# Ledger of designs, part 120: peptides against a protein of PDB entry 7BDX

Target 1, 212 residues: chain A of PDB entry 7BDX
Amino acid sequence: EMGAAACTLLWGVSSSEEVVKAILGGDKALKFFSITGQTMESFVKSLDGDVQELDSDESQFVFALAGIVTNVAAIACGREFLVNSSRVLLDTILQLLGDLKPGQCTKLKVLMLMSLYNVSINLKGLKYISESPGFIPLLWWLLSDPDAEVCLHVLRLVQSVVLEPEVFSKSASEFRSSLPLQRILAMSKSRNPRLQTAAQELLEDLRTLEHN

## One batch from the design tools (peptide; made by RFdiffusion4, then SolubleMPNN)

Design b2_p15_7_s1 (from b2_p15_7, 8 letters changed)
Fold by OpenDDE base, seed 5:
Order: structure tokens, then C-alpha cells, then sequence
Structure b2_p15_7_s1 (fold): chain B 212 residues (1-212), chain C 212 residues (1-212), chain A 15 residues (1-15)
């Protein structure tokens, strides 16, 4: 309980750039993000057995941790810190996104995908995550999720890859051969306007790259 | 471990006024400070049995909580919040300071005394704590502590009472009758310059009040 | 602030 309350407050204040700088300016940041990855991993591993209620203090604690990572990654210096000093955490997030089944732990998936998207704003971050083993298959696995918000954040991450020529060129063959085009086309017809727009834009970007 | 790490980061960033405002501006502040008091109380109650190592994660967590309270109380809006909305926490801090033996949990005593001193900067806060049952005996109990830093913060809190006529007049008889004058005189001869100065100033303030 | 309002999404124009 108390840990979740403290971490939730830290999550709330981490929306400030000044707070992110203060978190990172201390000697404790490395330890914090190291244990964060371990804690998230332990939580996800526990889900295969006991249905921890989504609203448990433990779940809220892990959501707050993922929220802190997301907010840190929203700031340029935070992205740099994660990519330089906390790569194991990024590897953990990628692994956990693969280990979670479709529809499982949707809120956590959204937060983890938001954090990866924020990391992908930096070219160094985008390179790091896109060169991770199984990254392209992972995107398609996640795009099979029934949740529209999960799919939206996957499409945004896919767009970050497609819009960066240096990254896209390395994986273009695998990407084109495995692209779930029918799924993306279905999303472009979604009733969710955000998902619809993201799918349309991605389809336009992909068409532009086929003509070049 | 993870809770202590998160709380320690929150403690570090709570030195900013903007962060204190952000902590208090959320709907989660009341719950946080309520559980804070309970957690501190549970920790102190556990000390009578098992010698928890001073450097344990649990100890560090409680120190971080007390540090957050101290930093919140350093800001005007934080003092107002504590005095208006978290009086039970102030009562808990006063109780815990009474329950701790001389030389026991010195670091926590210092943080708790610092928080009470910061609250005492506000006249409403000073009134609230000074009107608490057993407050004057508690000050003398704490002033018997062998630790110079504990004694320093007690002297500062005593000075806050003495310098406020509206507060001092209510307790002047009890204060004068119970004053450990020989102990304060001994502190005015301390090798610790901060303790020496605080004891000298308090003795001068008390002499001034005897002539009025 | 709802939990949704606590989450920042970065913009590419910030770098």
C-alpha cells in the first residue's frame, strides 16, 4: 500500500520536465530504474498463476512505475538517460510485451508501448529498440490485440520506424513480407477515430515508400 | 526495496516548491499522508522487539517519508495543508517522539523534529502542536537525548514557542516550572557550535521574558 | 488528474 501511494505521487509529479531532471540528477536513478525492470518482470511472471485483481495495490504500483518510465521518456534528457544507462529496462519492456497474451494486462501494455514510443522519438532510441531481437514479429503480435488503445500505440511505433529511412531500410524486406496489411486496413475502418486516423496515415506512408 | 527507492526519489524531488504544490494539488495527497503516519507508527512499534538495522530498506523508507513531510512543511502551502488536512500525522509525530527512548532512532527523531519546526513557522501550526497534550514534558524528554542534533532541533522548537507571545503566555507557568535550565546551560557550553549558539540565544530570549 | 492525464506522449518536434 504505502509503496504504491508513494510511487503514484512520483508518477504524477514526473509529468514535469524539472522533476524528470531532478530524478535523473541524483545518484539514485540507476538503482531505481534497475529495480523497476525487475519489479515489472516479477509482476508479469506472477500473472500466469494468480489472477491478481487489476485494481490491486501491486498492479497500481507497477502501473505507476511504467508511468514514470513513460514520463521520463517524454523528455529529451530522459530518453538519453534510458538509452544510455537503462538499456536493460528497455529490453525488459520489449520482453514483457512479448510475454503478455492478447487482452492480458491492457493498461500496462499501453504504458509500456507509450514509453517505447517516447524512446523512439530519439533516433538512438529508435535504433536500439528496432534492432532488438524479434522486434518486427513483436509489433505484429501486439497488433493482434483486441484492444484499440494497444493497437493505436503499436501503429504509432510502426510509424516511427517507417518514417525513419535509416531504420526502415535495414528491416524493409522483413517488414514488407510480414506486414499484417488486412489488419491495418480493418483498423482504417475502425469506429475509433484515433485508431482510424493512425491506420490511414500509416497506409499512406507505406504507399509512398512503395513508389520510391 | 522498490518502495524505498521510489519514496527516496520522491523525497529528493520534494525539496522543490513546485513539486510540493504538485504533490498537494492531486487527489492522492490525503491518502498518502494518512498512510505515512500509520507506516511510521508501525515502524516505531516494531523497534521495541527486533533491532532492525538502521540501514535496512524499511528504515530508509520511513526516513524518506519523514523527509517528505519535512520538505512539504518547509513551504507555506505545505504547512497549511498539514495543519488543515493532516492533523493526525502531526499527532502521530508527537506521539512517536514521546515513545522513542533517548538515543533510539536518532535520524528519525531529527527528521520528525525538523518537520514540527517547519510546521511551527506558521502560527496556526505552532498553536496546534503546542496545545497538544503533554507537549511541554515532551520537549524536556527530547532535550534529555544524548544526541546533539536532536537537542539542537528541540531548542529550535522551544525558541519558536518562546518567541510567540500568544503561545508562550498560555504555557508560561508550566514552561518556567519545568524548564531544564541546567541542561540548557550545559548546552550553551557545548563543543558543537550550532548547539552552543542555539542554547545561548534561547537563554537570552528567556532572560528578556523574565524582565517583562 | 485522471491516470490518463498523468501520462505524457512525446512529440517529435521536442528534439
Amino acid sequence: as target 1 above (212 residues)
Amino acid sequence: as target 1 above (212 residues)
Amino acid sequence: LSDEQLNLIGTRDLE
Scores: peptide ipSAE 0.044, ipTM 0.832, DockQ to the pose 0.060
Fold by OpenDDE base, seed 2:
Structure b2_p15_7_s1 (fold): chain B 212 residues (1-212), chain C 212 residues (1-212), chain A 15 residues (1-15)
Amino acid sequence: as target 1 above (212 residues)
Amino acid sequence: as target 1 above (212 residues)
Amino acid sequence: LSDEQLNLIGTRDLE
């Protein structure tokens, strides 16, 4: 309980850039982000046995951790910190996104995808995550999720890859050969307006790349 | 481990007034401070059985909690919040300071005393804590501590009482009759310069009150 | 504030 409460407050205040800078400027940052990855991994591994209620203190704690990582990644110095000093955490997030089944732990998936998107704003971050083994198959695995918000954040991450020629050119062949085009087209007809728009924009970006 | 790490970071960033305002402006603040008191109480109760190492994660967690309370009490809106909405936490801190033996849990005592001192900056806060049952005996119990930093913060809290005529007048008889004058005089001769100064100032304040 | 409002999404225009 108390750990979750403290972490939730830390998450809330980490919406400030100055608070993120204060977190990163301390000597505790490296340790904190190391333990964060381990804690998230332990939580996901626990899901196969005990139905942890989504509203459990442990779930709230892990959500707050993922929220903190997201907020750190939202700013330039935070992205630099993650990509330079916390690569293991990024690797853990990528792994956990692969380990989770469609419809499983939706809120955590959304937060992890938001963190990866924020990392992808930095070209170095985008290069790092896109060069991760199995990254493209992972995107399609996640895009099979029944949750519209998960799918939305996958599409946004895909768009980050597609919009960077230096990144896209390396994986363009694999990307084109494995693209779940029918799924993306179905999303472009979604009743969810955010998902609809994101799918339409991605389809337009892809068409532009095919014509150039 | 992770709870202590998160709470330590929250403590660090709570040194900012804006962060304290953000903590208090959220709907989670009341719950957080309620659980804080319970956690601190549980920790102190655990000390009679297992020698929890002072460097344990649990100890660090409780230190961070006490640090957060101290930082909240350091600003006007934080003092108002504690005195209006978290009186149970203040009562818990007073109780725990009484339950701890001389030389026991020194770092926690210092932080709790600092929080009470910060609360005492507000006249309403000072009135509240000084009207607590056994407050004056508690001050003398704490002043028996072998730790100079504990004694220093006790003297500062005593000074806050003495400097407020509306507060001091209510308890002046009990205060004068129970005052450990020889102990304070010994502190005024301490090799610790901070303790020496605080004891000298308090003795001067007391002399001024006897002559008026 | 919904949990969604606690999460910052970066903008690409800041690089």
Scores: peptide ipSAE 0.044, ipTM 0.833, DockQ to the pose 0.056
Fold by OpenDDE base, seed 4:
Structure b2_p15_7_s1 (fold): chain B 212 residues (1-212), chain C 212 residues (1-212), chain A 15 residues (1-15)
Amino acid sequence: as target 1 above (212 residues)
Amino acid sequence: as target 1 above (212 residues)
Amino acid sequence: LSDEQLNLIGTRDLE
């Protein structure tokens, strides 16, 4: 309980750039983000046995951790910190997104995808995550999720790859051969306006790349 | 471990007034401070059996909690919040200061005393804590501590009482009858310059009150 | 503020 409450407050205040700078300016940041990865991994591993109630203190704690990572990654210095000093956390987030089944831990998936998207704003961050083993298959695995918000954040991350020629060129062959075009086309017809727009934009970006 | 790390980061960033305002502006503040009191109480109760290593994750967690309370109480809106909405936490801090033996949990005592001192900056806060049952005996119990930093923060809190005529007048008879004058005089000769100064100032304030 | 409103999404134009 107390740990979850403290972490939830830290998440709330981490929406401030100055708070992110203060977290990163301290000598505790490295330890915090290393244990964050371990804690998130332990939580996901526990899901194979116990139906962890989505509203449990443990779930709220892990959501707050993922929220903190997201908010840190939203700031330029936070992206630089994560990509330089917390690569193991990024590797863990990518692994956990692969370990979670479609429909499993939707809120956590969304937060982790938001963190990866924020990391992808930096070209160095985008290179790091996109060069991770199995990254392209992982995107398509995640895009199979029944949740519209999961799919939205996957499409945003895919768009980050597509919009960066230096990154896209490395994966272009695999991307073209494995692209779930029918799934993206179906999403462009979604009743969820955010998902619909994201899928339409990605389809436009892909068409532009086929003509260049 | 993770809870202690998160709480330690929250403590660090709570040194900012804007962070304190953000913590208090959220709907989670009430719950956080209620659980804070319970957690601190549980920790102090555990000390009767286990020599909790001062460097344990649990100890660091409780120190961070006490640090957060201190930093919240350092700000005007934080004092107002604690005195209006978290009185049980103030009662808990007063109780725990009474339950701890001289030399026991010195760092925690210092942080709790700093929080009470910060609360005492507000006349409403000072009234609340000074009207608590056994407050005057508690001050003298705490002043028996062998630690100079504990004694320093007790003297600062005593000075807050002495400098407020409306508060001091209510306790003046008990204060005069129980004042450990020889102990304060001994502290005025301390090799610790901060303790020496605080004891001298308090003795001057007391002399001024005897002549008025 | 819903927990969702606490999450910052970076904009690409910050670089």
Scores: peptide ipSAE 0.043, ipTM 0.833, DockQ to the pose 0.057; fails the geometry check
Fold by OpenDDE base, seed 1:
Structure b2_p15_7_s1 (fold): chain B 212 residues (1-212), chain C 212 residues (1-212), chain A 15 residues (1-15)
Amino acid sequence: as target 1 above (212 residues)
Amino acid sequence: as target 1 above (212 residues)
Amino acid sequence: LSDEQLNLIGTRDLE
């Protein structure tokens, strides 16, 4: 209980750039983000056995941790910190996104995908994530999720790859050969306006790349 | 481990007035400070049985909680919040200071005494604390501590009472009859310069009140 | 504040 309450308050105040700078300027940041990855991994591993109630203190704690990572990744110094000093946490997030089944832990997936998207704003972060083993297959695995919010954040992450020529050129062959075009076209016709827009924009970006 | 790390980061960032305002402006503040009191009480109750290692994750967590309370009490809106909405936490801190033996959990005592001192800057806070049952006996109990930092923060809290005529007038009879004058005089001769100064200033304030 | 209001989405122009 108390840990979840403290972590939830830390998540709330981490929406401030000055708070993120204060977190990262301390000697405790490295330890905190190391334990964050381990805690998130332990939680995901526990899901295969026990139907953990989504509203448990443990779930709330892990959501707050993922929220903190997202807010840290939202600012330039936070992205630099994650890419330079917390790569193991990024690797853990990518692994956990692969380990989670479609429809499993949707809220956690959304937060983790938001953190990866925020990291992908930095060219160094985008390179690191996109060069991770199985990254393109992972995107398509995640895009099979029935949840519109998961799919939205996957499409945004895919767009980050497509919009960066240096990164896209390295994956272009695999990307073109495995692209779930019919799935993205179906999303561009979604009743969810956010998903519809993201799918339409990505399809326009992809068409621009086919003419080049 | 993770809870202590998160709470320690929250303690660090709570040194900012804007962070304290953000904590208190959220709907989660009341729950957090309620659980804080319970967690501190549970920790102090566990000390009678097990020699908890002072450097345990649990000890670090409780120190971080007491540090957050101190930082919240350092600002006007934080004092107002504690006195209006978290009186049970103030009562818990007073109780725990009474339950702890001389020389026991010195670091926690110092943080709790600092929080009470910060609350005592507000006249409403000073009234609330000084009107608590056994407050004057508690001050003398705490002033028997062998630790100079504990005694320093007790003397500062005593000075807050003595410097406020409205509060002092209510306790003046009990205060004069129970005053450990020889102990305070001994502290005014301490080799610890901070303790020496605080004891000397309090003795000067007391002399001024005897001439009125 | 909803959990959505606690999360920052970075903008590309903030590099």
Scores: peptide ipSAE 0.043, ipTM 0.833, DockQ to the pose 0.059

Design b2_p15_7_s2 (from b2_p15_7, 8 letters changed)
Fold by OpenDDE base, seed 3:
Structure b2_p15_7_s2 (fold): chain B 212 residues (1-212), chain C 212 residues (1-212), chain A 15 residues (1-15)
Amino acid sequence: as target 1 above (212 residues)
Amino acid sequence: as target 1 above (212 residues)
Amino acid sequence: LSQRQEDLIGTLDLL
């Protein structure tokens, strides 16, 4: 209970850039983000047995951690910190996204994908994430999710890769060969307006890259 | 580990007025401060058996909670919140200060006394604390502590009572009859400059009140 | 060039 409450408050206030700077300006930031990764990993590993109620204190705690990472990654100095000082956390988030099945831990996936998307705004972050082993297969695994919000955040991350020529060129062959085009086309017909738009834009970006 | 890390970060950032406002502006503040009191109470009750290492994650967690309460009480809106919406937490802090023996949990006592002192800057807070059952005996119990910092923060709280005529007048008879004058005189000769000054000032304030 | 905007999320209720 108390840990989840404290972490939830920390999440809420972490939406401020000044709070993110205060977190990162302290000597405790490194330890916090290292344990954050371990805690999220432990939580995901515990799911294979017990139906962790989404409303459990542990679930709320892990959601707050993922929310903090997202909000830190929303700030330029936070992205710089994560990519320079907390790479293991990024590796953990990528691993956890791979370990989760379609439809499993949807809200956590969304938060983790939002964090990766935010990191992807920094070219150094985008390079780091996209050069991670199995990154392209991971995108397609995540895009197989039945959840529209998961798929939306995956498409946004895919678009971040596609819109960066220096990153896209390295993976372009693998990307083109494995692209789940029929799945993206299905999403472009979604009843979810945000998913529909994101899928249409990505299809336009991909068409533009094939003509160049 | 992770709870203590999150709470420690929340403590660090709570030194900002804007962060205190953000904590209090959310729907989660009430729950957080209610559980804070319960957590501190559980910790103090657990001390009667095991030598809780001062460096334990639980100790660090409770110190961070007491630090957050102190920082919230340092802000005018935080004092208003505590006195209006978290009276049970103030009652808990008073109770815990009474339950602790001289020399026991010195750092926690200091933080709790600092929180009460900060609340005492608000007349409504000072009234609430000073009208609590056993408040005057509690002050003398705390002033018996061998620790100079505990005694300093007690003297500051005593001074807050003495300097407020509307509060002091209600308790003046009990206060004068039970005042550990010899103890305060001993503190006025302390090698600790802050304790020495606080004891001298309080003795001057008391002399002024006896002549009026 | 779609200006990529950062995602800020304060609570679960925003999901």
Scores: peptide ipSAE 0.220, ipTM 0.862, DockQ to the pose 0.046
Fold by OpenDDE base, seed 1:
Structure b2_p15_7_s2 (fold): chain B 212 residues (1-212), chain C 212 residues (1-212), chain A 15 residues (1-15)
Amino acid sequence: as target 1 above (212 residues)
Amino acid sequence: as target 1 above (212 residues)
Amino acid sequence: LSQRQEDLIGTLDLL
């Protein structure tokens, strides 16, 4: 209980840029983000196929950790810190997104995808994530999720790759050969307006890359 | 481990007034401070006379909680919140200060005394603490501590009572009859300059009250 | 190309 309450308060205040700077300015930040990855990994390994209750202290704690990582990655100095000094945490988030089944831990997947999207705003972060082993297969695995918000945040991360020529050129052959075009076309017809827009924009970006 | 790390970061950032306002502006604050008291009480009850290692995750967690309470009490709106909405936490801190032996959990006693001192800056907070059952005996018990920093923070809290005529008048008879004058006179000769000054100032304040 | 905006999230209720 008390750990989850403290971590939830830390998550809430981490929405401030000055709080992110204060978190990172301390000598404790490296240890905190190292243990964060281990804690998230232990939680996902404990799921054993059971539907974890969203209301458990353990779930709330891991959601707050993923929320803190997201908010740190929303700030330029926070992205620099994560990509320079906490790469193991980014590797852990990528692994956990692969280990979770479609429809499993939907809210946690959204938070982790938001953190990766924020990291992808920096070219150095986008390079690091996109050069990770199995990254392109991971994107397609995540697009198989029935949840519209999971799919939305995957499409936003794919768009980050497509909009950066230096990154896209390295994986363009694998990307084109494995692209789940029928799935993205189905998303462009979604009743979810955010998912519909993101799928339509990505299809326009892909058409622009085929004609150049 | 992870709970202590998160709570320690929350403590560090709570040194900002804007972070204290953000902590208190959320719907989670009441639950957090309620569980804080219970967690501190459980920790002190677990000591069973053993010298707790300062380096334990449990010790670090409770120190961070006491530090957060101190920093919240350092801000005017934080004092108002504690005295209006978290009185049970103040009662718990007073109880735990009585339950701890001289020389036991010195750093935690200092943090708890700093929180009570900060609450005492508001007349409403000083009234609440000083009207607590056994408050005057508790001050003298705490002045029996061999630690100079514990004694310093007790003398500062005694000075907050002595400087407020409306508060001092209610306990003046008990205060004068039980005053550990020889102990305070010994502290005015301390090699610790902060303790020496605080004891000398308090002795001057007491002389001023006897001549009026 | 529109600058990609960062995602900020304070609580689960915003998801």
Scores: peptide ipSAE 0.218, ipTM 0.861, DockQ to the pose 0.046
Fold by OpenDDE base, seed 5:
Structure b2_p15_7_s2 (fold): chain B 212 residues (1-212), chain C 212 residues (1-212), chain A 15 residues (1-15)
Amino acid sequence: as target 1 above (212 residues)
Amino acid sequence: as target 1 above (212 residues)
Amino acid sequence: LSQRQEDLIGTLDLL
């Protein structure tokens, strides 16, 4: 209870750039993000077999941690900090996204995907996550999720790769050979307007890259 | 560990007025301060007989909570919030200061006394805490502490009472009859310059009130 | 190329 309440307040105030700078300007930031990764990993490992109560104190605590990471990654200096000093946390987020089954912990997946998307806005961040082992198979695994919000945030991350020639060129062969085109085409017909638009834009970006 | 780390970051950023406003502007503030009081109370009750490791995760967590309360009370809107909406927390702090023995949890006492001092800057806050049952005996109990920083913060709180005629007039008889004058005179000879000055100023304020 | 916007999220109610 109390830890989750404190962490939830920290999450809420971390939507401010000045608060993110204050978090990062302290000597405690490295320790905090190290323990964050370990805590998220321990939580995901505890989910073997039981239906997670989304409203549990432990779940809310982990959501607040993932929300803090997302908000830190939304700021330029926060992205630089994560990519320079907290790479293990990014590796942990990628690992956890792979370990979670389709339909499992949807909200946590969305937060983790939002954090990776924010990191991907920086070329150094995008290079780091896209050069991670199994990154492309992980995107397709995540795109198999039945949840429309998970799929939306996956498509946004895929678009970040496709729109960056220096990153896309390195993976273009694997990307083209493994692309779940029929799944993306099905999403372009979704009743969810955000998912529909994201899938249509990605299909147009991909068509443009095939003609060049 | 993780809860203490998150709460310690929240404490650090709460030194900003804008962060205090953000904490108070959310729907979660009331719940947070309610649980804060309960957590501090549970911690102090657990101290029966054992030497508290000051560097324990639990101790650091409670210190961060007391630090957040102090920083919230340093801001005008934070004082208003505490006095209007979190009176039980102020009552809890007063109770815990009474339950702690001389020399026990010195740093926590200092933080709690700093929070009460910050509340006492507001006339409404000073009225609320000074009208609490046993407040004057509590000040003298706390002034028996062997720690110079505890005694300093007690003297500052006593000075807030003495300098406010509307508060002092209500308690003047009890205050004069129970005043540990010899203890305050001993503090005016302290090797600690801050304690020495605070005791000298309070003695001068008291002399001025006896002549009027 | 539309500049990619960062995701900010303050609460679970936005999910």
Scores: peptide ipSAE 0.219, ipTM 0.861, DockQ to the pose 0.046
Fold by OpenDDE base, seed 2:
Structure b2_p15_7_s2 (fold): chain B 212 residues (1-212), chain C 212 residues (1-212), chain A 15 residues (1-15)
Amino acid sequence: as target 1 above (212 residues)
Amino acid sequence: as target 1 above (212 residues)
Amino acid sequence: LSQRQEDLIGTLDLL
């Protein structure tokens, strides 16, 4: 209980850039982000038997951690910190996104994908996550999710890769050969307007790359 | 571990007035401060058998909680929040200060006394804590502590009572009859310069009140 | 270059 309450408040205030700078300027930041990855990993491993209620203190705690990571990644110095000093946390997030089944821990997946998207705004961050082993298969695994918000955030991350020629050129062959085009085309016809728009934009970006 | 790390970061950033306002402006503040009191009480009750190491995660967590309360009380809107909406937490702090033995949990006592001192800056806060049952006996119990920092913060809280005629007049008879004058005189000769100064100033304030 | 905006999220109610 108390840990989740404290972490929830820390998450709320981490929406401020000045608070993120204060967190990172302290000597406790490295330890905190190390334990964050371990805590998120432990939580996901606990799910193999008991359907943890979404409203459990443990779930709320892990959501707050993922929210803090997202908000840290939302600013330039936070992205630089994560990519330089917390790579293990990024590797953990990528692993956990792979370990989770379609429809499992939807809100946590969304937060983790938002954090990776924010990291991808930095070219160094985008290079790091896209060069991770199995990154492209992971995107397609996540795109199989029945949840529209999960799929939306996957498409946004894919778009971040496609819009960077230096990154896309390295993976272009694998990307084109494995692209779940029928799934993306189905999303472009979704009743969810955000998912529909993101799928349409990605299809336009891909067509532009095929013609150049 | 993770709860203590999150709470420690929240404590660090709560040194900002804007962060305190953000904490209080949220719908989670009341719940957080309710659980804070319960957590501090549970920790103090756990001490009756095991000497919890000062460096334990639990100790660090409770220190961070007491630090957050102190920082909230350091600003005007935080004091008003505590006195209006978190009186049970103030009552808990007063109780815990009574339950702790001399030399026990020194750092926690200091933080709790600092929080009460900050609350005492507001006349409404000072009235509330000074009208608490057993407040004057509690001050003398705490002043028996062998720790110079505990004694210093007790003297500062006593000074806050003495400097407010509306508060002091209500308790003046009990205060004068129970005043551990020999102990305060001994502190005015301390090798600790902060304790020495605080004891001298309080003795001067008391002499001024006897002559008026 | 579409200026990618950062995602900020303070609560679960934004999901």
Scores: peptide ipSAE 0.215, ipTM 0.861, DockQ to the pose 0.046

